# Peptides against a protein of PDB entry 3OGK, part 205

Target 1, 307 residues: chain A of PDB entry 3OGK
Amino acid sequence: ATPDRLSRRFPNLRSLKLKGKPRAAMFNLIPENWGGYVTPWVTEISNNLRQLKSVHFRRMIVSDLDLDRLAKARADDLETLKLDKCSGFTTDGLLSIVTHCRKIKTLLMEESSFSEKDGKWLHELAQHNTSLEVLNFYMTEFAKISPKDLETIARNCRSLVSVKVGDFEILELVGFFKAAANLEEFCGGSLNEDIGMPEKYMNLVFPRKLCRLGLSYMGPNEMPILFPFAAQIRKLDLLYALLETEDHCTLIQKCPNLEVLETRNVIGDRGLEVLAQYCKQLKRLRIERGADEQGMEDEEGLVSQRG

## One batch from the design tools (peptide; made by RFdiffusion4, then SolubleMPNN)

Design b1_p27_4_s1 (from b1_p27_4, 14 letters changed)
Fold by OpenDDE base, seed 1:
Structure b1_p27_4_s1 (fold): chain B 307 residues (1-307), chain A 27 residues (1-27)
Amino acid sequence: as target 1 above (307 residues)
Amino acid sequence: EEERRRKLEARRKYLEEERRRRRHNFT
């Protein structure tokens, strides 16, 4: 549908999801000339969609002007903004969103490409928001944001249940984890091995309700930090873990309540067998190709068509 | 142990590069 047709047909629309690259089945629903820009949609939202509380842009071009217009048009009525694999904006656009949409519950920028000017957007969010439930800037590069602001968000947002971050050193998030008492999901961070401090992460305390987890660069030496609560883990994202087949087997055996696993082909047929044996509640399995196809001839790390 | 560390470092580097590539494929 075109933006103009959308408002005419659905003046009371509460949720909008737009995808820049349509599936073949949705091709006929996309105007030929929209070019993947959100601008015409934001214009329509601003003018005619007065009940819109949830916006999800996927693989679209989003400018700071678009974000500013959206922010001002929806203000505290905006509960959800998802910039999923979007590009074209800067942190100024994010600042506008958090400044004007003070009751936002879900803010997602996962895999978006943007220019980082400063960390003010996260600071502003920390200072003024108490409604946040989901914060997700996973697979992004923020160098100018402060872990302290994330801690402040956790302290102020009692309903915060899911946080996905970029490459923060996990130890910088200790304060955040202590404050995030209701956190159920965490993804991202960065585990960094220190030869001089093999126990660097052993004292890391996770939120008590944590059950969905994906730590970046978790190797076999760090993996034991999960063991105390492995039985309560329901979702694991191991796409960016540094685990071999045997490590997968070890971890999986400790996660009998696992419902969702995302990993790489390094799990191998052996890992899949272990998964089938120990994880009877498994609902979803995602296996992506890993680096091991190029260099590690070791047969053990491949998922065969027989598995 | 050194070889294991080298393998882990190489894998980390690969994953970091993969993350970068994924972000750029949509720009």
Scores: peptide ipSAE 0.507, ipTM 0.917, DockQ to the pose 0.503
Fold by OpenDDE base, seed 5:
Structure b1_p27_4_s1 (fold): chain B 307 residues (1-307), chain A 27 residues (1-27)
Amino acid sequence: as target 1 above (307 residues)
Amino acid sequence: EEERRRKLEARRKYLEEERRRRRHNFT
């Protein structure tokens, strides 16, 4: 479809989702005019889609100019922006979005590739937004943003329910967790084992409503921090956890209300047996291939075709 | 204990590299 045809057919469109490039393995099969740039769509949004409040770009090329145009065109009417696996922009584009779209509720740039100039976008968001419900920059690399701004966002945005972040040291997020009283979902961060301080994470206090969790690099030594609220966990993302089969068994048996589990084949048949025994409310199970299939012969966890 | 730690470090490195590869596949 072309942008102009879309606006003519649906002038009152409220939500738009565009998908660009398929997975990398298919790139050579796509013609050059595959429509991977958002520019013509942003132009159409700006001119003709006056009721659009939700935009989702997936695997598209997005420039700072595109973001600036979108921001100015939709301003406080923009409630949702998702840059899902996009590229081509910098943090200046993000700054434009948060500067002009002060009532944005969902801001996502998960797995997007961008050039980081500064942390001003998060600071601006912290200073002016009170509407955020979902903030997601999971699987991104920000080095210039401040955990204090994230804390400020949590304090000011009382409807904040889901936050996914990059590789913040989890201890830097203590203030954030204290402020985020209504947070239900957290993903990302970084747990870093310290031989000299094995208990450095044991005093972490999580938001009371937290029930969807995916801590990055959580090992068996850090796993006990979940035990006080394991019974309320509904979703676990263990794709980036450092848990062995036995650790999975230990954690799973403490999560009787688990509905969604995402993990690696390290869970093994034993972990699946434990899951079946203790997690009677399980709705979705995702098992990805682990490092072991790529030459780490040392992990004992294999999921057979049993089950 | 040291061997366990080395395995964890190797796994961490693998996951970090996987994350990086996933991000670069869209550039």
Scores: peptide ipSAE 0.494, ipTM 0.913, DockQ to the pose 0.559; fails the geometry check
Fold by OpenDDE base, seed 2:
Structure b1_p27_4_s1 (fold): chain B 307 residues (1-307), chain A 27 residues (1-27)
Amino acid sequence: as target 1 above (307 residues)
Amino acid sequence: EEERRRKLEARRKYLEEERRRRRHNFT
């Protein structure tokens, strides 16, 4: 389908999702005329799709100019922007989005690759947005954004329910968690073990409604921070946790209401048995392959065909 | 305890590298 054909057929389109076919690694090999660029679509959106409030680009090449055009064309009518595994833009493009789309509810750039110029986009979002419900820059590299802006967002956006972030030190997010009273989902951050202070995270207070969680680099020493609310956890992402089989068993036993588990093969058959025993509401299980089997010395960390 | 720490560090490094590889697959 061509952009022009879409607008002619559906001039009142409210939601658009475009998917690029190539793998991310092939983006540099895709010619401009392939259709992996959002430019012709953004042009069409700007000119002809006046009711569009939700845009989802997946595996597309997106420039700052594209984002600027989109932002200005849709302004406060844009409620959702998802840059899912996109590339080609900088934080200037993000700044344009948050500057012009002040009522945006969902902003996602998960697994996108971009050039970071500054943290102004998050600051601008913090200063002007009160509508945000979902913020997701999981698996991105932001070094210049401030956790204080995230706290401000939490304070101002009372409908904020899902936040996924990059490698923020979790202790820097204490203010954020205190402010995010309605937060149900959190993913990302960084837990960093300190030999001199093994309990540095024990006083961390999570939002009361938190039930979907994925903390990065959570090891067995940090895992107890979940125990006070483990019974209310419905989704757990352990893909980037530093848990062994026994740690999985310990945590799973404390999560009787678990519906979704994402983990690695380190859970093993034993972990799966524990999961079956304690998590009767489990709806989805995702097991990814961990580090090469050569590094898993313990046979216990293997999921057999029986599991 | 040292061996456990070494294993955790190695696993962390692996995950960090995996994340980097995923992000840089666009370049």
Scores: peptide ipSAE 0.502, ipTM 0.915, DockQ to the pose 0.562
Fold by OpenDDE base, seed 3:
Structure b1_p27_4_s1 (fold): chain B 307 residues (1-307), chain A 27 residues (1-27)
Amino acid sequence: as target 1 above (307 residues)
Amino acid sequence: EEERRRKLEARRKYLEEERRRRRHNFT
């Protein structure tokens, strides 16, 4: 569909999701004018889609100018912006969004590639937003944002239920977790083993309602931090955990209410057996290939390729 | 213990590289 056809057919559209081509197919075959750019869509949104409150771009090229135009056109009517695996923008574009869209509830830039100029966008969000429910910059690299701004967001946004972040040191998020009283989902961060301090993370206090979790680089030494609330875990993302088969078995046994598991083939047939035994409420299982296929001879992590 | 640590470090590095590759596949 062309942007023009969409607005003519659905002038009262409230939610738009655009999907670009898969990345591997994009590199070799995209003519300069290919439908991977959001620009014509943003123009159409700005001119003709005045009721649009939710925008989801997936695998699209998004410029700062596109974000600025979108921000100014929708302002406080924009409730959701998802830049899912997008590229072409900088933090200036994000700053424009949070400056103009002060009532945004969902801001996602998961797996997006961008140029980081500064941390002003997160600071601006922290200073002016009280509506945020979902913040997701998972699988991104921000070096210039402050965990203090994340804490401020948690204090000011009482409806904040899901936060996914990049590689923040988890200990820097202690204040955030304390403030985020209604947080149900957290993903990301970085657990960094310290040989001299094996108990480095044992005093972490998580939000009481936390039930969806994915800590990056969580190893077997850090895994016990989940045990106090493992029974309330409904979703577990272990894609970036440093757990072996036996560690998976240990954790899974403690999560009887698990509904969603995302992990690597390291779970093995043994882990799957334990999962079937202890997690009777499991609804979704995602198993990705891990490093173990090439070099880890000793891990029993053979998951049969059923499909 | 040292072998286990080396294995964990190698796995971490692999995951970090995977993350980087996933982001750069648009460039």
Scores: peptide ipSAE 0.500, ipTM 0.914, DockQ to the pose 0.541; fails the geometry check

Design b1_p27_4_s2 (from b1_p27_4, 18 letters changed)
Fold by OpenDDE base, seed 4:
Structure b1_p27_4_s2 (fold): chain B 307 residues (1-307), chain A 27 residues (1-27)
Amino acid sequence: as target 1 above (307 residues)
Amino acid sequence: SAARRARREARRAYLDEERRRRRYNFY
């Protein structure tokens, strides 16, 4: 489909999802003239799709100019922007989005590649947005954004239910967690071992409604911080945790209401047995091989065809 | 522990590789 054909057929389109180059051999699904760039689509959105409130670009090339045009064209009518695994933009583009789209509810740039100029976009979001429900820059590298702005967002956005972040030190997010009273999902952060302070994370207080969780670099020493609310966990992302097979068994056993588990091959057949025994509500299981496991002698878990 | 530090480093390397792999179409 071409942008012009879409707008002619659906002038009142409210939601658009575009998928760029797939990893699979489905390369022919992308028009040659389109090339994975969002520019033609943004032009069409700006000119002809005046009811559009939700935009999802997946694996697309997105420039700052594209974002600026989109932002100005849709302004406060834009409720959702997902830059899913996109590239080609800088934080200036993000700044334009949050400056002009002050009622945005969902802002996602998960796994996107960009050039970071400053942290102004998050600050602007913190200063002016009260509508945000989902903020997701998981698997990104922001070094110039402030945890304080994230806290401000939590304080001002009472409908904030899902936040996924990069490598923030978890202790810097204490204020955020305290403010995010309605938060149901959190992913990312960084749990850092401190020799001499093994319990530095034990006093972390998570939002009461938290039920979807993925803490990066969580090891067996930090895992107990989940135990007080493990029974309410519905989704667990352990892809970037530092848990062994036995640790998986321990944690899974404490999560009887688990519906979604994402983990690595380290779970092993034993972990899968425990999962089957204790997690009767499980709906989705993702097991990734984990390239880092090849060098780890202490990871015994392998998922076989029997698991 | 030394083992935990090694795992952390390996995981970081894995994350970097995953990020690179997932973005290969743009580079």
Scores: peptide ipSAE 0.224, ipTM 0.836, DockQ to the pose 0.372; fails the geometry check
Fold by OpenDDE base, seed 3:
Structure b1_p27_4_s2 (fold): chain B 307 residues (1-307), chain A 27 residues (1-27)
Amino acid sequence: as target 1 above (307 residues)
Amino acid sequence: SAARRARREARRAYLDEERRRRRYNFY
């Protein structure tokens, strides 16, 4: 569909999800400027979709001007913005969004690529937003944002239930976790091994309702921090954990209520057996093949056809 | 062990690269 056709047919549209075409797809089926760039869609949103409160762009090119136009057009009516695997914008565009859309509930930029100018966007969000429920910049690289602003967001947004971040040092998020009393989901961060302080994370206190978790770079030394609440874990993202087969077995045995597991083939047949034995409520299992695991895994670190 | 540490660092580096690659895996 084209933007103009959409608005004419659905002038009262409240939610819009647009998907760009991946390179492997027959991209030539539609004009690139219509299928790849959000600009014509943002123009149409601004002019004709006055009830739109949720926007999801996936695999599209988004400029700062696009974000600025969207922000000003929808203002506090915008409740959800998802920049899912998008590119072409800077943090100036994000700043415009959070400046004008002060009642935004969901802000996602997971796996998006952007130019980072400063950390003002997160600061502005922290200073003025009290509505945020979901914040997700998982698998992004922000170097100029402050963990303190994340803490402020947690303190001010009582309905904050899901936060996914980039490579924040987990110890810098202690204040955030303390403030985020209703947090149910956390992904990202960085667990950094310290040879001189192997127990550096052992006293980390997580939000009491936390049940969906994915700690980046979590190794066997850090894994025990989950044990006190492992029974309440419903979802684990272990894609970026540094666990071996036996570590998976250890953790899985402690998570009898696990519903969703995402991991790598390092779980092995042994891990799958343990999973089947202990996780009777499992609904979804995602196993990715890690190319780097070739030669790094022991014989058990492979999922075979026998499992 | 040294071997375990080496694998950990290699895996960490790979995962970082995988994250970067995924960001651009649409065009």
Scores: peptide ipSAE 0.092, ipTM 0.762, DockQ to the pose 0.528; fails the geometry check
Fold by OpenDDE base, seed 2:
Structure b1_p27_4_s2 (fold): chain B 307 residues (1-307), chain A 27 residues (1-27)
Amino acid sequence: as target 1 above (307 residues)
Amino acid sequence: SAARRARREARRAYLDEERRRRRYNFY
């Protein structure tokens, strides 16, 4: 479809999702023109789709100018912006969005690639937004944003229910977790080993309603931090956990209400058996072959034809 | 143990690489 055709047919469109064509990309390289440009769509949104409140760009090229135009055109009417696996923009574009769209409820940049200039966008969001429900920059590389801004967001946005982040040290998010009283989902962060303090995470307090979780680099030493609320866990992302087969078994046994599990081959047939035994409410299971399994062929964590 | 830590660090590196790979995986 063309932008002009869409607006003519649906002048009162409130939600738009655009998907760029999937293309192969080289490892650690973003090819130019790997997705479609949003520019003509942003132009059409700005001119003719005046009721649009939700925009989802998937695998598209998005410039700062595009974001600026979109931000100014929709302003506080924009409730959802998802830059899903997009590229071409910088944090200046994000700053424009959060500056002009102060009532945004969902902001997603998951797996997007961008040039990071500063952390002002998150600070601006923290200073002016009270509407945010979903914040997702999972699998992104922000180095200039502040955990304190995330805490401020949690304090000010009482409807905040889902937050997915990059590689924040989990201990830097203590204030965030304390403030995020209604948080139901958290993914990302970074659990880091400290030889001098092996139990440095044991006193970590999670939001009371947390039930969807994916902690990056969680190992068996950190896993017990979940045990106090394991029974309320409904979704678990273990793709980036450092758990072995037996660790999986241990955790799974403590999560009888698990509905969604995402993990790696390391779960093995044994883990799958335990899963079947203890997780009777399981609805979705995703098992991936990761780079770690290719290097660890000697481990028990293999899913055979039995599983 | 030191060996366990080394293994975990190596695995973490693999996971980091996998995460980076996934960022560019359009399929």
Scores: peptide ipSAE 0.096, ipTM 0.764, DockQ to the pose 0.477; fails the geometry check
Fold by OpenDDE base, seed 5:
Structure b1_p27_4_s2 (fold): chain B 307 residues (1-307), chain A 27 residues (1-27)
Amino acid sequence: as target 1 above (307 residues)
Amino acid sequence: SAARRARREARRAYLDEERRRRRYNFY
């Protein structure tokens, strides 16, 4: 479809999702004019899609100018912006979005690639937004944003239910967790081993409604921080955890209400057996390969046809 | 531990490669 055809056919469109060109696609199966730039779509949105409140760009090239145009065109009518695996923008583009779209409810930039200029976008969001429900910059690399702004967002956005972040030191998020009273989902952060402080994470207090969780770099020493609420965990992301097979077994046994598990092949056949035994409500299982495990001789760390 | 640090670094490297691999060709 073309932007102009879309607006003519659906002038009252409220939600738009665009997908870019897949890398693995055969060249001869895709027209040469297959575009990945959002620019023509943003132009059309600005001019003709006056009721659009939700925009999802997946694997698109998005410039700061595109974001600025979109922000100004939709302003407080924009409720959802998802920059899903996009590239081409900087934090200036994000700043424009949060500056002009003060009532945005969902802001996602998961796995997007961008140039980070400063942390102003998150600060601006913290200072002015009270509508946010979902904030997701999972698997991104922000180094200049402040965990204090995240805390402010949690305090001001009473409907905040899902937050996914990059590599924040988890201890810097203590204030955020205390403020995020209605948070149901958290992914990301960074758990860092400290030989001199083996119990440094044991006093972490998580939001009482937390049931979907993925802590990056969680090892067996940190895993016990989940035990007090493991029975209420419904979704667990262990893709970036540093757990061995036995650790998986230990944790899984404590999560009888687990519905979704995402992990690596380190779970092994043993872990799958334990999963089947203890997690009767499991609906989805995702097992990824782990390049970090290629050198490990642990036979139990592999999923076979038995499991 | 040294082993844990090595696994963390390897995992990060893998994730970076996965991100690169999964990135679309845009035109």
Scores: peptide ipSAE 0.078, ipTM 0.775, DockQ to the pose 0.277; fails the geometry check

